# Ledger of designs, part 22: peptides against a protein of PDB entry 3OGK

Target 1, 307 residues: chain A of PDB entry 3OGK
Amino acid sequence: ATPDRLSRRFPNLRSLKLKGKPRAAMFNLIPENWGGYVTPWVTEISNNLRQLKSVHFRRMIVSDLDLDRLAKARADDLETLKLDKCSGFTTDGLLSIVTHCRKIKTLLMEESSFSEKDGKWLHELAQHNTSLEVLNFYMTEFAKISPKDLETIARNCRSLVSVKVGDFEILELVGFFKAAANLEEFCGGSLNEDIGMPEKYMNLVFPRKLCRLGLSYMGPNEMPILFPFAAQIRKLDLLYALLETEDHCTLIQKCPNLEVLETRNVIGDRGLEVLAQYCKQLKRLRIERGADEQGMEDEEGLVSQRG

## One batch from the design tools (peptide; made by RFdiffusion4, then SolubleMPNN)

Design b1_p10_1_s4 (from b1_p10_1, 8 letters changed)
Fold by OpenDDE base, seed 2:
Formats: sequence, structure tokens, C-alpha cells
Structure b1_p10_1_s4 (fold): chain B 307 residues (1-307), chain A 10 residues (1-10)
Amino acid sequence: as target 1 above (307 residues)
Amino acid sequence: SLSLVELRRL
């Protein structure tokens, strides 16, 4: 479909989702006439899609100019922006979005590749937004943003229910968790092992409504921090956890209300048996093939046709 | 166990 055809057919369009080419093609083949650029769509949005409140770009090339144009065109009418596995922009583009779209409810940059200039975009968001419900920069590398701004967002955005972040040290998010009283979902962070202080995370207080969780680099020593609320967990993302088969079994047994599990093949047939035994409400299971397949001689760490 | 680097590449 062409942008002009879309606006002519659907002048009152409220939600737009565009999917570009597979990411592998984006890194190797950027021809000038590649249909993966959002530019012509942003032009059409600006001119003809005046009711558009939700934009989702997946695997698209997005420039700072595109984001600036979109931001100015939709302003406070923009409720959702998802830059899902996109590339081509910098944090200046994000700054433009949060500066002009002060009532944005969903902001996603999950798995996007960008140039980080500064942390101003998150600071601006923290200073002016009170509408945010979903913030997601999971699987990204922001080094210049402040956990204090995240805390400010949590304090000011009472409807904040889902936050997914990069590699923030979890202890730096204590203030965030305390402020995020309505948070239901959290993914990301960084749990860092300290041999000298194995219990450094045991005093973490999570939001009371937290039920969808994925803590990055969570090992067996950190896993017990989940036990006090394991019965309320409905979704676990263990893709970036450092859990072995037995650790999976231990955790799964404590999550009888689990509905969604995402993990690696390290769960093994044994973990799947335990899952079937204890998690009767399970609706979705995602098992990724990890690089651990090649190194673990442990037969239990492989999912077979029996599992 | 997978290294942190390996996990990030997944």
C-alpha cells in the first residue's frame, strides 16, 4: 500500500502499524528507494491523517527529522508511539517526541538501534508527562539516562502499568519501584552478582501489583526475591535469566498462576514436566534456542519431542 | 551457563 492510498481510503484512521523488511536486510541493504523508510508515511500522517493517535513502526528506518515531523504534526494527540526494532534515529528524535507529545501514553523503542547523544529525552519526559502508561526500551543500551528520571516518571504517571528498561542496576531502581504503585509489568534491569554480599537484593520491595516480570541476569542467588509474590506472577520472561534447569523447576513450582512463560531451552524436558504439573493456567509458552545448546552436556537442559 | 555477552546476542 502507498501512503496516499491509505489516507484516501481511511482519512479517520486512528491507529497505524507499518512493518518493514526483516532486520537482516536492514543492516546489509539500504538502497535509496527502500520501502523501509517511514518518511513518506510521516508526510502523509502530517498532511492527511489528522485523527491518528497510535503509530507503530516495526523494522523501519526512522530519522530524527521523521520523528520531529511526526511529533509536531500530532503533538498532544499522539497517544502511542512504538519504534519496534527500528533504526536510523538518535536520542534527539526521541527528545522531539517527548517535547511535543506531552500526553503520550505509550512510548516504545524495544530492540531499536540508535545513536545515544544524551539522556535529555527521558528527563523531558519526566518533567512534563503525567499520562504515561507504558514505557518500553527493553533490549536497548542507554548509558546516559538517569534512574532518577524513571523514578520521577513513576511518581507523576499514576497510570503507569508497564515499564521495560535496559541495563539499569536494580538497586538504582528502588525509588522507582516505590513510586510505581500501579506497576503490573517490569522487564529488564541488571542483577549483578556480588560474591561478598550475596543477599544485596533480598530487601528489594517490588510494586504490590507486579505480576509480569523479566529480570535480566537473575541467577539462582537472586531468584528468591520473587518468592514472596511468586503466587501472583502471571508472566515470566526468563530469556535473559541465568537459571539452570533445576532453578527453573524451583521457580515454576512457586508460580501456580503462571499464564505466560518465555525462556530458553535450558528449561529442558524436566522443566516442562514441572510446568505441566504446577502451572495449570498456562496459556503461552515460548522457548528460544539459546547458545547454551552447544555447551551443556546436561541432558536435562534440552527440550525434546517429549516435553 | 550462558555468559552475559551470549545472552545479549540472543
Scores: peptide ipSAE 0.031, ipTM 0.751, DockQ to the pose 0.223
Fold by OpenDDE base, seed 3:
Structure b1_p10_1_s4 (fold): chain B 307 residues (1-307), chain A 10 residues (1-10)
Amino acid sequence: as target 1 above (307 residues)
Amino acid sequence: SLSLVELRRL
C-alpha cells in the first residue's frame, strides 16, 4: 500500500500500523523507495490523516525529523506511538514527541535502536504527562534516564497499567513501584546477584495489582520474591530469567492462574508436564530457543513433541 | 547457565 492510496480510501483513519523489513533484513539494505522509511507516511499523516490518533511502526526507519513532524502535526491528538524494532532516530526525536504530544497514552520503543543523547525525553514526560497508560522501552539501552523520572510518571499518571523498561537496577525502582498503584504489568529491570547479601531483594514491594511480570536476570535465589503473589500472576515472561528446568517447575506450581507463559527451551518436557498439571487457565505458550541451548546435552532442557 | 550477553541475543 502507498500513503496516498490509504489516505484516499480511509481519510478518517484512527489507527495505522506499518510493518517494514522482514526479521532477517538489515535496515541499511533498505532503499529509500522500498517503503521501510516512515517519511512518506508522516507526510501523509500531516496532510491528510487528521483523525489519526494511533501510530505503530514496526521494523521501520524513523528519523528525528519524522518524529518532529509527526509530533507537531498530531500534537495532543496523538494517543499512541509505537516504535517497535525501529531505528534511525535519537532521543531528540523522543523529546519532540513528549514535548508536543502531552496527552499520549501509549509510548513504545521496544527493541528499537537509537542514539542516546540525554535523558531529557523521560524528564519532560514526567513533568508534563498525566495521561500515560503504557510505557514500554523493553529491550533498549538507556543509560542517561533517571529512575526518579519513572517514579514521577507513576505518581502523576494514575491510569498507568503497563511499564516495561531496560536494565534499571530493581532496587532503584522501589519508589516507582510504590507510586504505581494501578500497575498490572512490569517487565525488565535488572536483578543482580550479590553473594554477600542474598536477601537484598526479599523486601521488594510490588504493586498490589501486578499480574503480568518479567524480571530480567531473575535466578532461583531471587525467584522467591514472587511467591507471596504467585497465585495472582497471569502472565510470566521468563525469556531473560536465569531459571533452569527445576526452577521453572517450582515457579509454575505456584502460579495456578497463569494464562500466558513466555520462556526458553530450558523448560523442557518436564516443565511442560508441570505446566499442564498446575496451570489449567493457560491460553498461550511461547517457547524460544536460547542461544546457548545448541550444545546442551541435558534432555530435560529440551522441548519435544512429547510435551 | 546463560550469560547476560546470550540472553540479549534472543
Scores: peptide ipSAE 0.015, ipTM 0.600, DockQ to the pose 0.254
Fold by OpenDDE base, seed 5:
Structure b1_p10_1_s4 (fold): chain B 307 residues (1-307), chain A 10 residues (1-10)
Amino acid sequence: as target 1 above (307 residues)
Amino acid sequence: SLSLVELRRL
């Protein structure tokens, strides 16, 4: 479909999801005329889709100018922006979005590639937004944003239910977790093993409603921090956990209400047997091949037809 | 083998 055809057919469109071509490599390796730019769509949104409140770009090229135009055109009518696996923008584009769209409820940049200039976008969001429900920059690289701004967002946005972040040290998020009273989902962070202080995370207090979780770099020494609320966990993302087969078995046994599990081949046939035994409410299972596991000859760490 | 960190950056 073309942008002009869309607006003519659906002038009252409220939600738009656009999918670009699959990423085979970085966007700079794709021919310029491949049709993955959002620019013509943003132009059409600005001019002719005046009821649009939700925009989802997946695997598209998005410039700061595109974001600025979108922000100014939709302003407080924009409730959802998802830059899903996009590229081409900087944090200046994000700043424009949060500056002009002060009632945004969902902001997603998951797996997007961008140039980070500063942390002003998150600061601006923290200072002025009270509507945010979902914030997701999972699997991104931000080095200049402040955990304090995330805490401020949690304090001011009472409807905040899902937050996915990059590589924040989890201890820097203590204030955030305390403020995020209604948080149901958290993914990301960084757990850093300290052989000299194995208990450094044991006193971490999670939001009481937390039931969807994925802690990055969680190893067997950190895993016990989940045990007090493991029975209320409904979704686990273990793709970036540092758990072996036995660790998976230990955790799964403590999560009888698990509905969604995402993990790597390391779960093995044994882990799948334990999963079948203890997780009777399981609805979705995703197993990915871990690149770190390619050299493992351990049969227990491989999922076979028997598992 | 790719590290988990490298996988997250891809």
Scores: peptide ipSAE 0.028, ipTM 0.713, DockQ to the pose 0.305
Fold by OpenDDE base, seed 4:
Structure b1_p10_1_s4 (fold): chain B 307 residues (1-307), chain A 10 residues (1-10)
Amino acid sequence: as target 1 above (307 residues)
Amino acid sequence: SLSLVELRRL
């Protein structure tokens, strides 16, 4: 389909999702011209798609100019922007989006590659947005954003229900979790072991409605922080957890209401047996190959065809 | 520590 054909056929379009070509290699190894540019679509959106509220670009090339044009054209009518595995923009483009689209409810840049200039975009979002429901920059590299801005967002956006972040130290998010009273989903962060302070995470207080969770680098020493609300957990992302097979068994037994599990092959057949025994509401199971599989001769960390 | 992006690339 071409942009002009779309607008002529559907002038009242509210939601648009565009997908670029599949990635042939790692994102950083693919030339910038590998996929589709959003530019012609943004032009068409700006001129002719005046009812558009939701935009989802997946594996597209997106420039700061594209984002600026989109932001100014849709302004407070834009409710959803998803830059899913996109590239070509900087944080200046994000700044334009949050500056002009002050009623945005969903902002996603999960697995996108960009040049980070500063943390102003998150600060601007924190200062002016009260509508945000979903914020997702999972699997991104932001080093210049402030966890205090995330806390401010949580305080000001009462409908905030899902937040996925990069490698924030979890202790820096204590204020965020306290403020995010309606948060149901959290993914990301960073749990860092400290031999000198083994209990540094034991006093973490999570939002009361939290039921979808994926804490990065969670090991068996940190896992007990979930136990008080494990029965409430419906979705676990353990892809980036540091749990072995037995740790999986321990945690799964405490999550009888688990509906979605994402983990690595380390769960093993034993973990799958425990999962089947204790998680009767399970709807989805994703098992990925871990990088550590190349070295483990131990069969316990492998999922067989029987599992 | 490895970043999440690095872990995904492994």
Scores: peptide ipSAE 0.031, ipTM 0.752, DockQ to the pose 0.663

Design b1_p10_2_s1 (from b1_p10_2, 6 letters changed)
Fold by OpenDDE base, seed 2:
Structure b1_p10_2_s1 (fold): chain B 307 residues (1-307), chain A 10 residues (1-10)
Amino acid sequence: as target 1 above (307 residues)
Amino acid sequence: MSLLERRKLL
């Protein structure tokens, strides 16, 4: 479809999702210059789609100019922006979005590749937004943003229910978790094992409504921090956890209300048996092949056709 | 586990 045909057919369009590069791009099978620029779509949005409140770009090339144009065109009418696996922009583009779209409810840049100039975009969001419900920069590399701004967002945005972040040290997010009283979903962070301080995370207080969780680099020593609320966990993302088969079994047994599990092949047939035994509410299971398959000689860490 | 080792698992 062309942008002009879309606006002519659907002048009152409220939500738009565009998919650019095919999944084959994930395997480096698509040249970087294959296209998928959002520019013509942003132009059309700006000119003709005046009721558009939700924009989702997936695997698109997005420039700062595109983001600036979109921001100014939609302003406070923009409720959702998802830059899903996009590239081509910098944090200046994000700054434009949060500056002009002060009532944005969902901001996502999960797995996007960008140039980080500064942390001003998150600071601006923290200073002016009170509407945010979903913030997701999972699997991104922000080094210049402040966990204090995240805490401010949690304090100011009472409807904040889902936050996914990059590699913040979890202890730096203590203030965030205390402020995020309505948070239901959290993914990301960084758990860093310290042999000299094995219990450094045991005093973490999670939001009371937390039921969808994915802590990055969670090992067996950190896993017990989940036990007090494991029975309320409905979704667990273990893709980036450092758990072995037996650790999976231990955790799964404590999550009888688990509906969604995402993990690596390390769960093994044994973990799947335990899952079947204890998680009767399971609706979705995602098992990815991890890089760890090359190193684990133990047959127990493999999902077979029996599992 | 080093950050590098953690990333290799990703």
Scores: peptide ipSAE 0.036, ipTM 0.750, DockQ to the pose 0.247
Fold by OpenDDE base, seed 1:
Structure b1_p10_2_s1 (fold): chain B 307 residues (1-307), chain A 10 residues (1-10)
Amino acid sequence: as target 1 above (307 residues)
Amino acid sequence: MSLLERRKLL
């Protein structure tokens, strides 16, 4: 489809999702210059799609100029921007979006690759946005953003229900969790083992409505922090948890209302048996092969055809 | 698996 054909057929389009590079690009099978630029689409959006509120770019090349044009064209009418596995932009482009689109409700850049210049975009968002419902920069490498800005966002955005972040130290997010009274979903962060302080996370207080969770680097020593509210957990992302098969079994038994589980092959047949026994509400199961598990053909943590 | 995913599993 061409951009011009889209606007002619659907002048009242409210939501647009564009997919660029195929999944084969993840395996380096597609040249970098294959294309997938959003520029012609952003031009068309700016000129002809005046009712567009939601934009989702997946595996596309997005420049700062593209983001700036989009931001200025849609302004406060833009409610959703998803840069899903995109590349080519810097934090200047993000700054333009949050500066001009002050009523944005969903901002996603999950698994996007970008050049980080500064943390101003998150600061600007914190200072001026009160509409945010979903913030997702999961699986990104922001080093210059402040957890205080995230706390400010939580305080100012009363409808904030889902936040996914990169490698923030979880203890730096204590203020955020306290402020995020309506938060239902949290993914990311970093749990760092400290031999000298093994219980440093035990007093962590989560938002009362939290029911979708994925803590990065959560090991068996940190896992007990979930036990007080495990019965209300509906979704677990354990892809980046440091849990063994038995740890999975322990946690799963405490989550009878689990609807979605994402984990690695380490769950094993045993974990799947426990899952079937205790999680009668399960709707989706995703099992990935971890890089760590590629060498463990002989260990108990394999999902066989029996599981 | 992305580079970041690999790093999280190492």
Scores: peptide ipSAE 0.037, ipTM 0.764, DockQ to the pose 0.228
Fold by OpenDDE base, seed 3:
Structure b1_p10_2_s1 (fold): chain B 307 residues (1-307), chain A 10 residues (1-10)
Amino acid sequence: as target 1 above (307 residues)
Amino acid sequence: MSLLERRKLL
């Protein structure tokens, strides 16, 4: 579809999702310059799609100029922006979005590649937004943003229900978790094992409504922090957990209300048997191949055709 | 698994 054809057919369009590069691009089978620029779409949005509230770009090339144009054209009417696996922008583009779109409810840049200039975009969001429901920069590499701004967002945005972050030290998010009273979903962070302080994370207090969780680098020593509320967990993202097969079994047995599990092949057939036994409400299972599978001799860490 | 996913597992 061309942008002009879309606007002519659907002048009252409220939600737009564009997919750029196909999955085959992950295998370098598609030239980097293979289209997927949002520019012509942003131009069309700005000129002709006056009711557009939600924009989702997936695997698109997005420039700061594109973001600035979109921000100014939609302003407070923009409720959702998802930059899903996008590239080509900097944090200046994000700053423009949060500066002009002060009523944005969903901001996602999960797995996007960008140039980080500063942390001003998150600070600006913290200072002016009270509408945010979903913030997702999972699998991104922000080094210049502040956990304090995340805490401020949690304090000011009463409807904040889902937050996914990069590699923040979890202890730096204590203030955020205390402020995020309505948070239902959290993914990301970084758990850093300290052999000298095995109970480093045992005093973490999670939001009371938390039921969808994925803590990065969670090992068997940190896993017990989930046990007090494991019965209320409905979704687990264990893709970046450092759990072996037996650790998976231990955790799964404590999550009888689990509906969604995302993990690696390390769960094994044994973990799948335990999952079937204890998680009767399971709706979705995602198993990915881990990069670590090259070295683990553990025959039990493979999902066979029996699982 | 994406490149980013693999980097987090290293």
Scores: peptide ipSAE 0.036, ipTM 0.764, DockQ to the pose 0.213
Fold by OpenDDE base, seed 5:
Structure b1_p10_2_s1 (fold): chain B 307 residues (1-307), chain A 10 residues (1-10)
Amino acid sequence: as target 1 above (307 residues)
Amino acid sequence: MSLLERRKLL
């Protein structure tokens, strides 16, 4: 489809999802200059799609100019922006979005690649937004944003229900968790093992409604922080957890209401048996091959035809 | 698994 054909057919379009590069691009199998630019679409949105509230770009090239044009064209009418596995922009583009789209409810840049200039975009969002429901920069590398701005967002956005972040030290998010009273989903952060302080994370207080969770780098020593509310957990993302087969079994046994599990092949047939035994409400299971499995001679850490 | 996913597991 071409942008002009879309607007002519659907002038009152409220939601648009565009997919650019094929999945093979995630493995560097496609040159960066292959195309998939949002520019012609942003031009069309700006000129002819005046009712558009939701934009989802997946695996597209997005410039700061594209984001600025989109921001100014849609302003407070833009409720959702998803830059899903996109590239080509900087934090200046994000700043433009949050400056002009002050009523945005969903902001996603999960797995996007960008140039980070500063943390001003998150600060601006914290200072002026009260509408945010979903914030997702999972699997991104922001080094210049402040956990305090995230806390401010949680305090000001009472409808905030889902937050996925990059590699914040989880202890820096204590204030955020205290403020995020309605948070149901959290993914990301960074748990850092401290051999000298095994109880480093044991006093973490999570939001009372938290039921969808994925803590990055969670090992068996940190896993017990979930036990007080494990029966409440409905979704676990263990893709970036540092859990072995036995650790999976231990955690799964404590999550009888689990509906969605995402993990690596390390769960093994044993973990799948435990999952089947204890998680009767399971609806979706995703098992990925981990990099850690390339050297595992242990058959217990493999999902076979038995599982 | 994306390139970013691999980076986190490395």
Scores: peptide ipSAE 0.035, ipTM 0.759, DockQ to the pose 0.209

Design b1_p10_2_s2 (from b1_p10_2, 6 letters changed)
Fold by OpenDDE base, seed 5:
Structure b1_p10_2_s2 (fold): chain B 307 residues (1-307), chain A 10 residues (1-10)
Amino acid sequence: as target 1 above (307 residues)
Amino acid sequence: MSSLERRKLL
């Protein structure tokens, strides 16, 4: 499809999702510079798609100039921007989006690759946005953003229901969790094991409505922090948890209302048996191969045709 | 698993 053909056929388009690079790019089979540039689409959006509220770019090349043009063209009419596995922009492009699109409800940059200049984009979002419902920079590398800005967003955005972040130390998010009274979904953070302080995270208070979560680097020592609300958990992302087969069994038994599980092969056939026994509401199961499993000869840590 | 997913697990 060409941009010009889209606008002529659908001048009143409200939502657009574009897919650039094929999934094979995830395996480094396609050069990084090979892919769809958003530039011609942003030009068309700016000129001819005046009712567009939702934009989703997936595996596309996006420049700061593209983001600036989009931001200025759509301004407060832009409700959703998803930069899903995109590349080519910096935090200056994000700053332009949040500066001009002050009523944005969904901002996603999950698995995007970008150059980080500063944390100003998150600060600007914190200072001026009250509409945010979904913030997702899961599996990104931000080092210059402040957890205090995330707390401010939670305080000011009463409709905030889903937040996915990078590698924030989870204890720096205590203020955020306290402020995020309506939060239903949280993914990311960083749990750092401290052999000298096994109770480091035991006093962590989660939002009361939290039912979808994935804590990065959660090991068996940290897993008990979920037990007080395990019965209300509907979705678990364990892809980046440091749990063995037995740990999976322990957690799954405590989650009778689990609907979605995402994990690695480490769950094993045993974990799948426990899942079938205790999680009668399960709707979706995703099992990925972990990098750690290439050396595990242990039969319990493998999903076979029996599981 | 994406390249980013692998980097997070390493």
Scores: peptide ipSAE 0.033, ipTM 0.757, DockQ to the pose 0.207
Fold by OpenDDE base, seed 1:
Order: C-alpha cells, then structure tokens, then sequence
Structure b1_p10_2_s2 (fold): chain B 307 residues (1-307), chain A 10 residues (1-10)
C-alpha cells in the first residue's frame, strides 16, 4: 500500500505499523523506491493522519528529520512510538520526540542502531514526562544516558509498568527500582560477577509487582536474588542469562506461575521436562540456539525431539 | 541472533 492510499482509505487511523523489507529477500512488499525509508509515511502522517496516536516502525530507516517531522506533526497526540530494529537516526531525533511529544506513553527503540550524541533525550524525558508507561531500549548501546534520569522517570511516571534497558550496572538502578513502585516488567541491566564481593547483589530490592523479568548476565550466583518472588514470576527472559541446564531446572521449579519463557538451547531436554512438570500455566516457549552452544558437546544442554 | 545478541553471549 502507498501512504496516500492508506490515508484516503483510513483517515481516522489511530495506529500504524510499518514493516521494512524482511532480511530474507522473500517478499518484495515494499516498493524498491521506498528503500525502507519512513520519510514518505511521515509526510503522509503529518498531512493526513490527524488521529494517529501510535506509530510502529519495524526494520526501517528513520532519520532525525523524520523523527522531528513526526514529533511536530503529532505532538501530544502521539502516545506510542516504536522504533523496532530501525536505523539511521541519532539521539537528536529522540530528543525531538520527547521534547514535542510530552504525553508519550510508550517509547521503544529495541534493537535499533543509532548514533549516540548525548544523553539529553533521556534527561528531557525525565524532566517533562509524567505519562510514560513503557520505556524500552533493550539491546541498545547507550553509553551517555544517566541512570539518575531513569530514576527520575520512575518517580514522575506513576503508570510506568515496563522498562527494558541496555547494560546498566544493576546497582546503579537501586534508586530506579525503589522509585518504580508499579513496575511489572524489567529487562536488561548488567550483573557483573565480583569475586571479591560475592554478595554484591543479595540486597537488591525489586519492585513489589515485578513479574516479568530478564536480567542480563545473571549467573547461578546471582539467580537466588529472584527466589523471594519467583512464585509471582510470569515471564522470564533467560536469553542473556549465564545459566546452565541445572540452573534452569532450579529456577523453573520455583516459578509455578510462569507463562512465558525465553531461553537458549542450554535448557536441554531435562529443563523442558522440569518446565512441563512445574509450569502448568506456560503459554509461550522460545528456545534460541546460542552461539556459545554451537561448539559445546555438552549432551545435557541440547534440546532433542524428545524434549 | 542479532549482532548485539552475539556480543552478549561472548
């Protein structure tokens, strides 16, 4: 569909999701002339889609100019922006969004590639937004943003329920977790093993409503921090956890209310058996092959047709 | 697996 045809057919469109060209060349659904750029769509949004509240770009090229135009065109009417696996923008584009769209509720840039100029976008969001419900920059490489701004966001945004971040040291997020009283989902961070301080994370206090979790680099030594609330966990993202098969079994047994599990092949047939035994509410299972597992002959960490 | 995912597993 062309942007013009969409607006003519659906002038009252509230939500738009655009998908760029699949990495697999299979579906030439996007005219070559668009190159996966959002620009023609942003132009159409700006001119003709006055009721649009939600924009989701997936695997598209997005420039700072596109973001600036979108921000100015939709302003406080924009409730959701998802830059899902997008590229071509800088943090200046993000700054424009948060500056002009002060009532944004969902801001996602998960797995997007961008040029980081500064951390001003997160600071601006922290200073002026009170509406944020979902913040997701999971699997991104922000180095210039402050965990203090994240804490400020948690303090100011009472409806904040889901936060996914990059590789913040978890101890820098203590203030954030304390402020985020309604947080239900957290993914990311960085757990760093310190041989000199084995109890480094044992005093970490999570938000009371936390039930969807994915801590990056969580090993078996850090895993016990989940045990006090494991029974309330509904979703686990273990894709970036450093857990072996037995560790998976240990954790899964403590999560009887688990609905969603995402993990690597290291769970093995044994882990799947334990999962079937203890997690009767499981709705979704995602198993990925880790790069680490391609070389390890560890028979226990393989999912067979039996599992 | 994305390039970033691969870096997290290394």
Amino acid sequence: as target 1 above (307 residues)
Amino acid sequence: MSSLERRKLL
Scores: peptide ipSAE 0.034, ipTM 0.763, DockQ to the pose 0.191
Fold by OpenDDE base, seed 3:
Structure b1_p10_2_s2 (fold): chain B 307 residues (1-307), chain A 10 residues (1-10)
Amino acid sequence: as target 1 above (307 residues)
Amino acid sequence: MSSLERRKLL
C-alpha cells in the first residue's frame, strides 16, 4: 500500500500499524534502503489522516524530523506511539513527542536503536503527562534517564498499568513501585547478585496488582521475592532470568494461575512436565534458544520433540 | 533471539 492510497481509502483511520523490514532482513537478504522509512507516511498522516490517534511502526527507519512532524501534526490527539524495533532517531525526537503529545497513553520504544543525547524526554514526560497507561522501553540502552522520573510518572499517571524498562538497578525503583499503585505489568530492571548481601532484594515491595512480570537477571537467590504473590502471577517473562531447569520447576509449581510463559530451552522437558501438571490455565508458551546453550552440556536443559 | 536479546544474556 502507498500512503496516498491509504488516506484516500480510509480518511477517518484511527489506528495505523506499519511493518518495515521483514524478519528475512536479519539474514542480509534485503537491501538496507528497502522501503523502511516512515517519512512518506508521516507526511500523509500530517496532511490527510486527521483522526489518527494510534501509530505503530515496526522495524522502520524513523528520524527526529519525522517524530517532530508527527508530534506537531497530531499533538494531544496522539494516544499511542509504538516505535517497535525502529532506528534512526535520537532522544531529541522522543523529547518532541512528549512535549507536544501531552495526553499520550502508550509510548513504546521496545528493542529500538537510537542515539541517546540526554534524559530530558523522560523528565518532560514526568513533568507534564497524567494520561500514561503504558510505558515500554524494554531491551533499550538508556543510560541518562532517571529512576526518579519514573517515580514521578507513577505518582502522576493513575492509570499506569504496564511499565517495561531497561537495566535499572531494581533497588532504584523502590520509590517507583511504591507510587505505581495500579501497576499490573513490570518487565526489565537489573538484579545484581551481591555475595556480601544475599538478601538485599528480600524487602522489595511490589505493586499489589502486579500479575505480569519479567525481572532481568533474576537468579535462584532472588526468585523467592516472587513467592508471596506467585499465586496471582498470570504472565512470566523468564527470557532474561538466570534460572536453571530445577529453578523453573520450583517457580512454576508456585504459579497455578500462570497463563503466559516466555522462557529459554533451559526449562527442559522436565520443566514442561511440571508446567503441564501445575499450570492448568496456560494459554501461551514461548521457548527461545538461549545464548548460554552453546556451553551447557546438561541434557536436562533441552526441549525435545516430546515436550 | 535478536542481537539485543543476546546482549542481555551475556
Scores: peptide ipSAE 0.033, ipTM 0.755, DockQ to the pose 0.189
Fold by OpenDDE base, seed 4:
Structure b1_p10_2_s2 (fold): chain B 307 residues (1-307), chain A 10 residues (1-10)
Amino acid sequence: as target 1 above (307 residues)
Amino acid sequence: MSSLERRKLL
């Protein structure tokens, strides 16, 4: 499909999802400059797709100029922007989006690669947006953004229901969690083991409606922070948790309403048996191969053909 | 597992 053919066929298009590079690009099998540029599509959106409110680019090359053009063309009509596994932009492009699209409800940059210049984009979003429902920069490397801006977003955006972040120290998000009264989903953060303060996370208070969760680097010492609300958990992302097979069993037993589990092979056949026993509402299971599999000769930590 | 996912587990 070409951009010009799309606009001619569907002048009233409200939602567009484009997929660029195939999955093989993640394995460096496809050159970075292979033709997944959004530029011709952004040009067409700007000129001819006046009702477009949702844009999803997946595995595409996106420049700051592309983002600036999109932002100015759609302005407050843009409700959703998803840069899913995209590359080629900087935080200046993000700043343009949040400056011009003040009513944006969904902003996603999950697994995108970008050059970080500053944290101004998140600050601008915090200062001017009250419409945000979903913010997702999970598996990104922002180092210059402030947890305080995230707290401000939570305070100002009453409809904020899903937030996925990078490697913020979880204790820096205490103010955010307190402000995010309607939050249902949280992923990311960083739990850091401290031998001198083993209970440093025990007083962490989560939003009352939280039911979809994925804490990065959560080990068995931190896992008990979930126990007070484990019965209300419907989705767990354990892909980046530091849990062994037995830890999985312990947590799963406390989550009888679990509908979605994402984890690594470390769950093992034993963890799958426990899952089948206790999680009768399970709808989706995703098991990925961990990097740690090369060393675990322990049969208990592998999912066999039985699971 | 994405390349980014692998880096987080290391």
Scores: peptide ipSAE 0.033, ipTM 0.756, DockQ to the pose 0.191

